# Peptides against a protein of PDB entry 7MKK: the designs that were tried, part 40

Target 1, 71 residues: chain A of PDB entry 7MKK
Amino acid sequence: SMKEKVKAKLVEIRKFVPFIRRVRIDFQDTLSKVQGHRLDALVNLLDREDVSMSSLNKIEVIIDKLRTRFN

## One batch from the design tools (peptide; made by RFdiffusion4, then SolubleMPNN)

Design b2_p18_3_s1 (from b2_p18_3, 9 letters changed)
Fold by OpenDDE base, seed 1:
Structure b2_p18_3_s1 (fold): chain B 71 residues (1-71), chain A 18 residues (1-18)
Amino acid sequence: as target 1 above (71 residues)
Amino acid sequence: SKKEEEENKLLDELLKEL
């Protein structure tokens, strides 16, 4: 079911939370305040259970972009 | 909802900036 797919996707995406936190900290002086705040908000968002598949797909792309830019 | 709109704005802005 879609519900099961969302849960599975969320579990996989959450594996990257430590990476997102490291980007936020390691590049705090380089990132704008707005970008830093958005990364914090992204981490907070992933603590929720009511995240849609659409949002999770966007987050996956964001993580890929972060990995490309910040290793 | 406003919460959903804020969430979408957050994600869309990150996609744009990165």
Scores: peptide ipSAE 0.773, ipTM 0.939, DockQ to the pose 0.706
Fold by OpenDDE base, seed 4:
Structure b2_p18_3_s1 (fold): chain B 71 residues (1-71), chain A 18 residues (1-18)
Amino acid sequence: as target 1 above (71 residues)
Amino acid sequence: SKKEEEENKLLDELLKEL
C-alpha cells in the first residue's frame, strides 16, 4: 500500500538525519540564518510520522543537493 | 492547512536555494 511505501521511504530518508545535522553545524558560519533555520526545521520534520510521499520525494532531492555541495 | 503550507514552503525554498 501507499502507506507502507511512505513508511519505508521515511525509514530510508531518516538515515541521512545525522548528515543533515552535521551540515547544519559544520557550516553554521557560512550558511545564512534562514538557511540554518530551514535545516533545523528539516531535521524536526523528519521526526514526524505523518510526512507525505510528495514531501519525502522533495526531501530526497534536498539531501542529494546537500551531499553534492557539502560532502 | 497552515502546517502543510509551511512544510511545503520550507521544502520548496530549500530546493530553490540548493
Scores: peptide ipSAE 0.773, ipTM 0.939, DockQ to the pose 0.703
Fold by OpenDDE base, seed 5:
Structure b2_p18_3_s1 (fold): chain B 71 residues (1-71), chain A 18 residues (1-18)
Amino acid sequence: as target 1 above (71 residues)
Amino acid sequence: SKKEEEENKLLDELLKEL
């Protein structure tokens, strides 16, 4: 079911929460205040259980962009 | 909803900036 797919995707995406936290901290001086706030909000978003597949797909792309830019 | 709107704005802005 779609519900089960969402749960599986959420589990997979949550594996990158430590990475997102590190980017937020390590590059705090490089990122704008708004960008830093958005990364904090992204981490908080991933604590929720009611995230849509559409949002999770966007988050996957965001993580890929972070990996490319910040290693 | 307002919650969904804020979530979409957050993610879309991150996608745009990165």
Scores: peptide ipSAE 0.772, ipTM 0.938, DockQ to the pose 0.718
Fold by OpenDDE base, seed 3:
Structure b2_p18_3_s1 (fold): chain B 71 residues (1-71), chain A 18 residues (1-18)
Amino acid sequence: as target 1 above (71 residues)
Amino acid sequence: SKKEEEENKLLDELLKEL
C-alpha cells in the first residue's frame, strides 16, 4: 500500500538526519540564518510520522544537494 | 491545510536555495 511505501521511505530518509545536523552545525557561518533555521525545521519535520510521499521525495532531492555541496 | 502549506514552502525554499 501507499501507506507502507511512505513508511519505508521515511525510515530510509531518517538515516540522513545525522548528516543534516552536521551540515547545519559545521557550515553555520556559511549558511544564512534563514537557511540554518530551515535545516533545523527539516530535521524536526522528519520526526513526524505524517509526512506525505510528495514531501519525502522533495527531501530526498534536498539531501542529494546537501551531499553534493557539503561532502 | 496551513501546516501543509508551510511544510511545502519550507521544502521548496530549500530546493531553490541549494
Scores: peptide ipSAE 0.772, ipTM 0.939, DockQ to the pose 0.752

Design b2_p18_3_s2 (from b2_p18_3, 10 letters changed)
Fold by OpenDDE base, seed 2:
Structure b2_p18_3_s2 (fold): chain B 71 residues (1-71), chain A 18 residues (1-18)
Amino acid sequence: as target 1 above (71 residues)
Amino acid sequence: SEKEKREEEFLDELLKEL
């Protein structure tokens, strides 16, 4: 079901939370204040269970971009 | 919901900037 797919994707995406936190901290001076705030919000978002598949798909792309630019 | 809209908006902005 879609519900099960969402839960599975959320579990996989959460594996990158430590990485997102590190990017936020390690590049705090490089990131704009807005970008830093958005990364904070992203980490907070991933603590929730009510995240849509649409959002999770976008987050996956974001993580890929972060990995490309920051590690 | 409005909450979902705001969530999508900041994700979209982050996507644009990265």
Scores: peptide ipSAE 0.711, ipTM 0.922, DockQ to the pose 0.818
Fold by OpenDDE base, seed 5:
Structure b2_p18_3_s2 (fold): chain B 71 residues (1-71), chain A 18 residues (1-18)
Amino acid sequence: as target 1 above (71 residues)
Amino acid sequence: SEKEKREEEFLDELLKEL
């Protein structure tokens, strides 16, 4: 079901939370304040259980961009 | 909801900036 797919996607994306946290810390001095805040918000968002598939797809792209740019 | 929409607008901004 779509619900199960969303749950599976969320589980996979949550695997990158430690990475996002490290980017936030390691590059704090090079990130703008707004970007730092957005990364914090991203981590907080991933604590939720009601994230839509649309949002999860966006987050996946964001993680890919972070990986390319920061590690 | 509109609140959820506003709260997640940062995703679109991150996509633009990264």
Scores: peptide ipSAE 0.707, ipTM 0.920, DockQ to the pose 0.674
Fold by OpenDDE base, seed 1:
Structure b2_p18_3_s2 (fold): chain B 71 residues (1-71), chain A 18 residues (1-18)
Amino acid sequence: as target 1 above (71 residues)
Amino acid sequence: SEKEKREEEFLDELLKEL
């Protein structure tokens, strides 16, 4: 079901939370204040259980962009 | 909802900037 797919994707995406946190800290001087705040918000978002599939798909792309740019 | 709208906007902006 879609609900099960969302839960599975959320579990996989959460594996990258430590990476997102490290990017936020290690590149604090490179990132704008707004970007840093958005990364903090992203980490907080991933603590929730009510994240939509649409949002999770966008977050996957964001993580890919972070990986390309920062490691 | 407004909350969901703000969430989508925040993610879209982050996607745009990276």
Scores: peptide ipSAE 0.709, ipTM 0.921, DockQ to the pose 0.765
Fold by OpenDDE base, seed 3:
Structure b2_p18_3_s2 (fold): chain B 71 residues (1-71), chain A 18 residues (1-18)
Amino acid sequence: as target 1 above (71 residues)
Amino acid sequence: SEKEKREEEFLDELLKEL
């Protein structure tokens, strides 16, 4: 089901939370205040259980971009 | 919800900026 697929994707995406946290901290002085705040919000979002597939797909792209720029 | 919609608008902004 879609619900099961969303949950599975959420589990996989959550594996990158430590990476997101490290980017937020290690590059705090490089990131704008707004970007830093958005990364914090991203981590908080991934703590929820009611995240849509659309949002998770966007988050995957965000993580890819973070990896490209910061690792 | 509207709250969720507003809350997640930052994802689109992140996508633009990164």
Scores: peptide ipSAE 0.707, ipTM 0.920, DockQ to the pose 0.707

Design b2_p18_3_s3 (from b2_p18_3, 10 letters changed)
Fold by OpenDDE base, seed 1:
Structure b2_p18_3_s3 (fold): chain B 71 residues (1-71), chain A 18 residues (1-18)
Amino acid sequence: as target 1 above (71 residues)
Amino acid sequence: SEKEKEEEQFLDALLEEL
């Protein structure tokens, strides 16, 4: 079911939370205040259970972009 | 909801800026 797919996707995406936190900290002086705030919001969003598949798909792309730019 | 809309907006902003 879609619900099961969302749960599975969320579990996989959460594996990257430590990476997102590390980017936020390591590049705090390089990132704009707005970008830093958005990364904090992203981490907070991933603490929730009610995240849509659409949002999770966007987050997956964001993580890929972060990995490309920040390791 | 407004919260969901705000979430979508900041996700879209990150996608654009990265």
Scores: peptide ipSAE 0.723, ipTM 0.922, DockQ to the pose 0.720
Fold by OpenDDE base, seed 4:
Formats: sequence, C-alpha cells, structure tokens
Structure b2_p18_3_s3 (fold): chain B 71 residues (1-71), chain A 18 residues (1-18)
Amino acid sequence: as target 1 above (71 residues)
Amino acid sequence: SEKEKEEEQFLDALLEEL
C-alpha cells in the first residue's frame, strides 16, 4: 500500500538525519540564517510519522543536493 | 492544512536554493 511505501521511504531517509545535523552545525557560519532555520525544520519534520510521499520525494532530492554541495 | 502549506513552502525553498 501507499502507506507502507511511505513508511519504508521515511525509514530510509531518516538514515541521513545525522548528516543533515552535521551540515547544519559544521556550516552554520556559512549558511544564511534562513537556510539554517530551514535545515532545523527539515530535521524536525523527519521526526514525524505523517509525512507525505510528495514531501519525502522532495527531501530525497534535498539530501542529494546537500551531499553534492557539502560532502 | 496550514501545516502542509508551510511544509511545502520551506521544502520548495530549499530545493531552489541548493
């Protein structure tokens, strides 16, 4: 089901939460305040269980961009 | 919902900026 697919994808994406937190801290002085705030919000979002597939797909792309730019 | 709208907004912003 779609619900099961969402849960599975959320589990996979959560593996990158430590990476997102590291980017937020390591580049705090380089990032704008608004970008830092958005990364904090992203980490908080991934603590939730009710995230849509659409949002998870966007988050996956965001993580890929973070990996390319920051590691 | 307002929560969903705000979520979409900051995710789209990150996608644009990165």
Scores: peptide ipSAE 0.722, ipTM 0.921, DockQ to the pose 0.741
Fold by OpenDDE base, seed 5:
Structure b2_p18_3_s3 (fold): chain B 71 residues (1-71), chain A 18 residues (1-18)
Amino acid sequence: as target 1 above (71 residues)
Amino acid sequence: SEKEKEEEQFLDALLEEL
């Protein structure tokens, strides 16, 4: 079911929460205030259980972009 | 919902900036 797919995707995406937190801290001076706030919001979003597949797909792309730019 | 709309907005913003 879609619900089960969402749960599985959320589990996979949550593996990158420590990485997102490190980017937020290590590059705080490089990121704008708004970008920093959005990364904080992203981490908070991933604490929830009610995240859509659409959002999770976007988050996956965001993580890939972060990995490319910030190692 | 408004909550979902706000969520999509900041995610789209991150996608645009990165």
Scores: peptide ipSAE 0.722, ipTM 0.921, DockQ to the pose 0.757
Fold by OpenDDE base, seed 3:
Structure b2_p18_3_s3 (fold): chain B 71 residues (1-71), chain A 18 residues (1-18)
Amino acid sequence: as target 1 above (71 residues)
Amino acid sequence: SEKEKEEEQFLDALLEEL
């Protein structure tokens, strides 16, 4: 089901939460205040169980961009 | 919902900025 698919994707994306937290801290001076706040919000979002597939797909792209720019 | 709209809005912003 779509519900099971979303849950599985959420589990996989959550594996990158430590990385997102590190980017937020290590590059705090490079990021704008609003960018830092959005990364915090991203981490908080991934604590929830009710995240849409659309959002998870966007988050996956965001993580890829972070990995490209920040190791 | 409005919350989902706000969520997608800040995600879209991150996508634009990175």
Scores: peptide ipSAE 0.724, ipTM 0.922, DockQ to the pose 0.805

Design b2_p18_3_s4 (from b2_p18_3, 8 letters changed)
Fold by OpenDDE base, seed 1:
Structure b2_p18_3_s4 (fold): chain B 71 residues (1-71), chain A 18 residues (1-18)
Amino acid sequence: as target 1 above (71 residues)
Amino acid sequence: SKKEEEELKLLDELLEEL
């Protein structure tokens, strides 16, 4: 079911939370305040259980972009 | 919902900037 797919996707995406936190910290002086705030909000978002598949798909792309730009 | 709308906006802005 879609519900099961969302739960599975959320579990996989959460594995990258430590990476996102490191990007936020390591590049704090390079990132704009707005970008830093958005990354903080992204991490907080992933603490919730009510995240849609649409959001999770966008987050997956964001993580890929972060990996490309910040290792 | 308004919350979901704000969430999606946040994500779209990040996608655009990265």
Scores: peptide ipSAE 0.742, ipTM 0.933, DockQ to the pose 0.760
Fold by OpenDDE base, seed 3:
Structure b2_p18_3_s4 (fold): chain B 71 residues (1-71), chain A 18 residues (1-18)
Amino acid sequence: as target 1 above (71 residues)
Amino acid sequence: SKKEEEELKLLDELLEEL
């Protein structure tokens, strides 16, 4: 089901939470205050169980951009 | 929902900035 697919996607995306937290802290001076705040919000979002597939797909792209830019 | 819309807006803004 779509619900099961979303849960599986969420589990995979959550594996990158430690990386996102590291980027937020290690590159705090490079990021703007608003960017830092948005990354914090992103991490908090991933603590929830009610995240849509559309959101998870966007988060996946964000993670890819972070990986390219920040190691 | 409004909450989902705000969430998507946040993510889109991050996508544009990175």
Scores: peptide ipSAE 0.744, ipTM 0.934, DockQ to the pose 0.863
Fold by OpenDDE base, seed 4:
Structure b2_p18_3_s4 (fold): chain B 71 residues (1-71), chain A 18 residues (1-18)
Amino acid sequence: as target 1 above (71 residues)
Amino acid sequence: SKKEEEELKLLDELLEEL
């Protein structure tokens, strides 16, 4: 089911939370205040269980962009 | 919902910046 697929994707995306936290901290002085705030919000978002598939797909792209720029 | 709307707005803004 879609619900099961969402849960599975959420589990996979959560594996990158430590990476996102590291980017937020290691590049705090490089990032704008608004970017830092948005990364904090993204980490908090991934603590939730009710994230949609559309959101998870966007987050996956964001993680890829972070990996390209920051590691 | 407003919750989903704000969530998507956050993500879209990050996508634009990166």
Scores: peptide ipSAE 0.743, ipTM 0.934, DockQ to the pose 0.752
Fold by OpenDDE base, seed 5:
Structure b2_p18_3_s4 (fold): chain B 71 residues (1-71), chain A 18 residues (1-18)
Amino acid sequence: as target 1 above (71 residues)
Amino acid sequence: SKKEEEELKLLDELLEEL
């Protein structure tokens, strides 16, 4: 079901939370304050259980962009 | 929902900036 797919995707995306937190801290001087705030909000978002598949797909792209720019 | 709308807005803004 879609519900089960969402749960599985959420589990996979959550594996990158430590990476997102690290980028937020290590590059806080490179990122704007707004970008930093948005990354904090993103981490908080991933603590929830009611995140949609569309959101999770966007988060996956965000993580890929972070990996490209910040290794 | 408004909750999802705000969530998507946050994500779209990040996508635009990165």
Scores: peptide ipSAE 0.743, ipTM 0.934, DockQ to the pose 0.809

Design b2_p18_4_s1 (from b2_p18_4, 7 letters changed)
Fold by OpenDDE base, seed 3:
Structure b2_p18_4_s1 (fold): chain B 71 residues (1-71), chain A 18 residues (1-18)
Amino acid sequence: as target 1 above (71 residues)
Amino acid sequence: MEESDRIAEEAEKAVDEI
């Protein structure tokens, strides 16, 4: 089902939460308050179960951008 | 627009501005 696919994708994306937290901390002094808040909100979102597949696909792109720039 | 979509969009903007 679509619900099962979303849950499986969420499990995979959650593996990158430590990486997102690392970026947030490493660049804390260079980020604006708004940028920091938005990254914190992203991490908090991944603790929820009501995330759409479209959002998860966008988050995957965000992770790829972070990996390219910071690793 | 779902709340998750809004949060993901704002996070993308934040990353693009870094």
Scores: peptide ipSAE 0.693, ipTM 0.921, DockQ to the pose 0.820
Fold by OpenDDE base, seed 5:
Structure b2_p18_4_s1 (fold): chain B 71 residues (1-71), chain A 18 residues (1-18)
Amino acid sequence: as target 1 above (71 residues)
Amino acid sequence: MEESDRIAEEAEKAVDEI
């Protein structure tokens, strides 16, 4: 089911939470307050269960962008 | 727009601005 797919994808995306947190900290001085807040909100979102597949697909793209820009 | 979609969109904007 779509619900099962969402849950499975959420589990996979959560594996990158430590990476996102690290990026947030490493670039804290470069990020604007708004950027920092938005990244914090993203991390907090991934602690939730009510995340759409659309959102998870977008977050996957975000992670890929981060991995490309940051080691 | 769903809350998760809003948060993800705003996060994408944040990353695009880095």
Scores: peptide ipSAE 0.696, ipTM 0.922, DockQ to the pose 0.815
Fold by OpenDDE base, seed 2:
Structure b2_p18_4_s1 (fold): chain B 71 residues (1-71), chain A 18 residues (1-18)
Amino acid sequence: as target 1 above (71 residues)
Amino acid sequence: MEESDRIAEEAEKAVDEI
């Protein structure tokens, strides 16, 4: 089902939460308050279950961008 | 969901501006 697919994708994306938190900390001094808040909101979102497949696909792209820029 | 879409969109903008 679509619900099962979303749950499976969410499990995979959650593996990168520690990485996103590390980026947030490492670049804290260079990020604006708005940028920092938006990254914190992203991390908090990944603790929830009410996330769409569209959002999860976008988050996957975000993680790839972070990996490219910040290793 | 609308809320998750908004949060993801704003996070993408934040990353693009770094």
Scores: peptide ipSAE 0.692, ipTM 0.921, DockQ to the pose 0.898
Fold by OpenDDE base, seed 4:
Structure b2_p18_4_s1 (fold): chain B 71 residues (1-71), chain A 18 residues (1-18)
Amino acid sequence: as target 1 above (71 residues)
Amino acid sequence: MEESDRIAEEAEKAVDEI
């Protein structure tokens, strides 16, 4: 089911939460308040179960962008 | 738009601006 697929993808995306947190901290002084808040909200979102497949697909792209820029 | 979609969209903007 779509619900099961979402749960499975969420488990995979959550593996990158430590990386996102690290980016947030490493660039804390460079990020604007708005940027910092948005990244914090992203991390908090990934602690939830009510995340759409569309959102998870977008987050995957975001992670790829971060990995490309920050290793 | 769902809350998760908004949060993901705003996060994308944040990353694009870095």
Scores: peptide ipSAE 0.695, ipTM 0.922, DockQ to the pose 0.801

Design b2_p18_4_s2 (from b2_p18_4, 7 letters changed)
Fold by OpenDDE base, seed 4:
Structure b2_p18_4_s2 (fold): chain B 71 residues (1-71), chain A 18 residues (1-18)
Amino acid sequence: as target 1 above (71 residues)
Amino acid sequence: MKESDEIAEEAEKAVDEI
């Protein structure tokens, strides 16, 4: 079911939470307050269960963008 | 509480601006 697919994808995306947290810290001094807040909100979102498949797909793209720019 | 789509969209904006 779609619900099962969402749950499975959420588990996979959560594996990148430590990476997102590291990006947030590494860019802490260069990020605006708004940017920092939005990244924090993203991390917090991944603790929730009510995340849409659309959102998870977008977050996957975000992670890929971060991986491209962050070594 | 914000919907996941809005949070994801705002996060994308934040990343695009890094």
Scores: peptide ipSAE 0.691, ipTM 0.922, DockQ to the pose 0.726
Fold by OpenDDE base, seed 5:
Parts: structure tokens; C-alpha cells; sequence
Structure b2_p18_4_s2 (fold): chain B 71 residues (1-71), chain A 18 residues (1-18)
């Protein structure tokens, strides 16, 4: 079911939470207050269960973008 | 609580601006 797929995808995306947290900290001084808050909200979102598949797919793209800029 | 899509959209904007 779609519900099961969402849960499975969420588990996979959660593996990148430490990475997102690291990016948030490493760029803390260069991020605007709004940018920082939005990244914090993203991390907090991944603690929730009510995340859509479309959101998870978007988050995967976000992670890929971060990986190109963060090494 | 904000919807997941809104949070993801805003996060994308934040990353695009880095």
C-alpha cells in the first residue's frame, strides 16, 4: 500500500537526519534566521509520521543538493 | 502543525539559497 511505501521511504530518509543536522550547524553562521529555521523544521518533520510521499521525494532531492555542496 | 509539503518546500528554498 501507499501507506507502507511512505513508512519505508521515511525510514530511509531518516538515515540522512544526522547529515542534515551537520549541514545546519556547519552553515549556521552563513544562513539567515529564516533559512536556519526552515532546516530545523525539516529535521523536526522527519520525526513525524504524517509525511507525504511527495514530501519525502522532495526531501530526497534536497539531500542530494546538500551532498553536492557539503563534503 | 504545518503540512509536510509546506515544510519540504520551505526547506528546498533554504537549500537553494545556500
Amino acid sequence: as target 1 above (71 residues)
Amino acid sequence: MKESDEIAEEAEKAVDEI
Scores: peptide ipSAE 0.692, ipTM 0.923, DockQ to the pose 0.745
Fold by OpenDDE base, seed 1:
Structure b2_p18_4_s2 (fold): chain B 71 residues (1-71), chain A 18 residues (1-18)
Amino acid sequence: as target 1 above (71 residues)
Amino acid sequence: MKESDEIAEEAEKAVDEI
């Protein structure tokens, strides 16, 4: 079901939470308050269960962008 | 609470501005 697919993808995306936290720390001095807050909100979102598939797909792209820029 | 789509969109903006 779609619900099962969402749950499975959420599990996979959650594996990148430590990476997102690291980015947040490494760029802490250059990020604006609003940017920092938005990244914190992203991490907090991944602790929730009410995340849409569209959101998870977007977050996957975000992670790819971060990986490209961070390394 | 904000919906997941809004939070994800705002996070994308934050990353694009880094």
Scores: peptide ipSAE 0.690, ipTM 0.922, DockQ to the pose 0.729
Fold by OpenDDE base, seed 2:
Structure b2_p18_4_s2 (fold): chain B 71 residues (1-71), chain A 18 residues (1-18)
Amino acid sequence: as target 1 above (71 residues)
Amino acid sequence: MKESDEIAEEAEKAVDEI
């Protein structure tokens, strides 16, 4: 079911939460207040269950961008 | 509470602006 697919994708994306937190801290001094808040909101979102598949696909792209730019 | 799509869109903007 779509619900099961979302749950499986969410489990995989959550593996990158520590990485996103690390980026947020390491670049805190270069981020604007708005940028910092938006990254914090992203981390908090991944603790929720009401996340759409569209959002999860976008978050996967975001993680790839972060990995490319910040390793 | 913001919807997941809005939060993800705003996060993408934040990353693109770095």
Scores: peptide ipSAE 0.691, ipTM 0.922, DockQ to the pose 0.733

Design b2_p18_4_s3 (from b2_p18_4, 8 letters changed)
Fold by OpenDDE base, seed 1:
Order: sequence, then structure tokens, then C-alpha cells
Structure b2_p18_4_s3 (fold): chain B 71 residues (1-71), chain A 18 residues (1-18)
Amino acid sequence: as target 1 above (71 residues)
Amino acid sequence: MKESDEIANEAEKAVNEI
């Protein structure tokens, strides 16, 4: 079911939470307050269960962008 | 609480600005 697919993908995306937290720390001095809050909100979102497949697909792209830019 | 789509969209904006 779609619900099962969402749950499975959420488990996979959650593996990158430590990476997102590291990015947040690494760029802390260059991020605006708004940017910092948005990244924090992303991490908090991944603790929730009510995440859409659309959101998870977008978050996957976000992670790929971060991986490309992260030194 | 904000919906997941809104949070994801805002996160994308933040990352694009890094």
C-alpha cells in the first residue's frame, strides 16, 4: 500500500538525519535565522509519521543537494 | 502544525540559499 511505501521511505530518509544536523552545524555561522529554523523544522518533520510521499521525494532531492555542496 | 509539504518546500528554499 501507499502507506507502507511511505513508512519504508521514511525509514530510509531518517538515516540522513545525522547528516542534516551536521550540515546545520557546519553552516551555522553563514545561515540566516530563517534558514537555520527551516533546517531545524526539516529535522523535526522527520520525527513525525504524517509525512507525505511528495514531501519524502523532495527531501531526498534536498539531501542530494546537501551532499553535493557539503565539503 | 504545518503540513509536511510546506516544511519540505521551506527546507528546499533554505538549502538553495546555502
Scores: peptide ipSAE 0.724, ipTM 0.931, DockQ to the pose 0.733
Fold by OpenDDE base, seed 3:
Structure b2_p18_4_s3 (fold): chain B 71 residues (1-71), chain A 18 residues (1-18)
Amino acid sequence: as target 1 above (71 residues)
Amino acid sequence: MKESDEIANEAEKAVNEI
Protein backbone atom coordinates (compact mmCIF):
# COMPACT_ATOMS: atom_id res chain seq x y z
CA SER B 1 0.00 0.00 0.00
CA MET B 2 0.98 3.65 -0.36
CA LYS B 3 0.97 3.97 3.42
CA GLU B 4 3.50 1.16 3.72
CA LYS B 5 5.66 2.75 1.01
CA VAL B 6 5.63 6.08 2.83
CA LYS B 7 6.68 4.41 6.08
CA ALA B 8 9.52 2.56 4.37
CA LYS B 9 10.74 5.74 2.63
CA LEU B 10 10.59 7.68 5.89
CA VAL B 11 12.76 5.06 7.60
CA GLU B 12 15.38 5.44 4.86
CA ILE B 13 15.34 9.25 4.90
CA ARG B 14 15.67 9.33 8.70
CA LYS B 15 19.12 7.75 8.31
CA PHE B 16 20.31 11.17 7.09
CA VAL B 17 19.05 13.14 10.11
CA PRO B 18 22.48 13.12 11.81
CA PHE B 19 24.01 14.46 8.59
CA ILE B 20 21.49 17.31 8.31
CA ARG B 21 22.09 18.19 11.96
CA ARG B 22 25.83 18.26 11.32
CA VAL B 23 25.44 20.60 8.33
CA ARG B 24 23.27 22.90 10.42
CA ILE B 25 25.87 23.09 13.19
CA ASP B 26 29.03 23.26 11.04
CA PHE B 27 27.71 26.17 8.98
CA GLN B 28 25.70 27.92 11.67
CA ASP B 29 27.84 31.07 11.45
CA THR B 30 27.46 31.38 7.68
CA LEU B 31 23.76 30.52 7.41
CA SER B 32 21.16 33.24 7.65
CA LYS B 33 18.63 33.03 10.45
CA VAL B 34 15.92 31.95 8.03
CA GLN B 35 18.13 29.25 6.50
CA GLY B 36 18.97 27.89 9.93
CA HIS B 37 15.34 27.87 10.97
CA ARG B 38 14.27 26.05 7.81
CA LEU B 39 16.89 23.34 8.31
CA ASP B 40 15.80 22.95 11.93
CA ALA B 41 12.22 22.59 10.77
CA LEU B 42 13.30 19.90 8.29
CA VAL B 43 14.98 17.88 11.04
CA ASN B 44 11.90 18.23 13.24
CA LEU B 45 9.65 17.15 10.36
CA LEU B 46 11.49 13.85 10.09
CA ASP B 47 10.48 13.00 13.66
CA ARG B 48 6.83 13.04 12.53
CA GLU B 49 4.82 10.25 10.94
CA ASP B 50 2.49 12.47 8.87
CA VAL B 51 4.98 13.11 6.05
CA SER B 52 3.77 12.86 2.45
CA MET B 53 5.51 10.84 -0.25
CA SER B 54 5.93 14.08 -2.20
CA SER B 55 7.77 15.62 0.72
CA LEU B 56 9.99 12.58 1.16
CA ASN B 57 10.94 12.60 -2.52
CA LYS B 58 11.82 16.29 -2.29
CA ILE B 59 13.84 15.74 0.88
CA GLU B 60 15.82 13.03 -0.90
CA VAL B 61 16.84 15.60 -3.53
CA ILE B 62 17.70 18.10 -0.80
CA ILE B 63 19.97 15.56 0.90
CA ASP B 64 21.72 14.86 -2.40
CA LYS B 65 22.37 18.59 -2.85
CA LEU B 66 23.74 18.86 0.68
CA ARG B 67 26.01 15.86 0.17
CA THR B 68 27.44 17.52 -2.92
CA ARG B 69 28.13 20.83 -1.17
CA PHE B 70 29.06 19.64 2.31
CA ASN B 71 31.41 16.91 3.48
CA MET A 1 1.19 22.53 12.59
CA LYS A 2 2.59 23.04 9.10
CA GLU A 3 2.08 20.42 6.42
CA SER A 4 5.09 18.37 5.38
CA ASP A 5 5.01 19.80 1.84
CA GLU A 6 5.38 23.36 3.10
CA ILE A 7 8.28 22.47 5.36
CA ALA A 8 10.00 20.55 2.56
CA ASN A 9 9.54 23.48 0.15
CA GLU A 10 11.05 25.91 2.63
CA ALA A 11 13.96 23.54 3.26
CA GLU A 12 14.60 23.37 -0.48
CA LYS A 13 14.78 27.18 -0.62
CA ALA A 14 17.23 27.21 2.26
CA VAL A 15 19.54 24.69 0.60
CA ASN A 16 19.39 26.43 -2.77
CA GLU A 17 20.49 29.67 -1.10
CA ILE A 18 23.51 28.16 0.69
Scores: peptide ipSAE 0.723, ipTM 0.930, DockQ to the pose 0.741
Fold by OpenDDE base, seed 4:
Parts: sequence; C-alpha cells; structure tokens
Structure b2_p18_4_s3 (fold): chain B 71 residues (1-71), chain A 18 residues (1-18)
Amino acid sequence: as target 1 above (71 residues)
Amino acid sequence: MKESDEIANEAEKAVNEI
C-alpha cells in the first residue's frame, strides 16, 4: 500500500539526516536565519511519521542537490 | 503544525539559495 511505501521511503531518507545536519553546520555562517531555520525544519520533519510521498520525493531531490554542492 | 509539503518546499528554497 501507499502507507507501506511511505514508511519504507522514510526509512531510506532518514539515512541522510546526518548529512543534512553536516550541511547545516558547514554553511552555518553563510546561511541567512531563514535558510538555517528551513534546514532545521527539514531535519525535524524527518523525525515525524506524517510525511507525504510527494514530500519524500522532493527531499530526495534536495539531498541530490546538496550532494552536488557538498563534498 | 506545518504540513510536510510546505516544509519540503521551504527547504528546497533554502537549498537553491546556498
């Protein structure tokens, strides 16, 4: 079901939480307050269970963008 | 509490501006 698919994808996306946290720290001095808050909110979102499949798909793209810019 | 879609959209904006 879609519910099981969401749960499975959420587990996979959560593996990147340490990476997102690292990005947040690395760019801390260059990010605006708004940018920093939005990244923090993203990390916090991944602790939740009520994350849509559309959101998870978007977050996957976000992670890919970060990986392109972050060594 | 904000919906996941809104949070994801705002995160995308943040990343696009890095």
Scores: peptide ipSAE 0.722, ipTM 0.930, DockQ to the pose 0.728
Fold by OpenDDE base, seed 2:
Structure b2_p18_4_s3 (fold): chain B 71 residues (1-71), chain A 18 residues (1-18)
Amino acid sequence: as target 1 above (71 residues)
Amino acid sequence: MKESDEIANEAEKAVNEI
């Protein structure tokens, strides 16, 4: 079911939460207040269950961009 | 509470601006 697919994708994306938190901390001094807030909101979102598949796919792209730029 | 799509869109903007 779509619900099961969303849950499985969410489990995989959550594995990158520590990485996103690390980026947020390491670049805190160079990020604008708005950028910092938006990254914090992203981390908080991944603690929720009401996340769409569209959102999860976008977050996967975001993680790939972060890895390319900062790892 | 903001919808997941809005939060994800805003996060994408933030990352693109880094």
Scores: peptide ipSAE 0.722, ipTM 0.930, DockQ to the pose 0.735

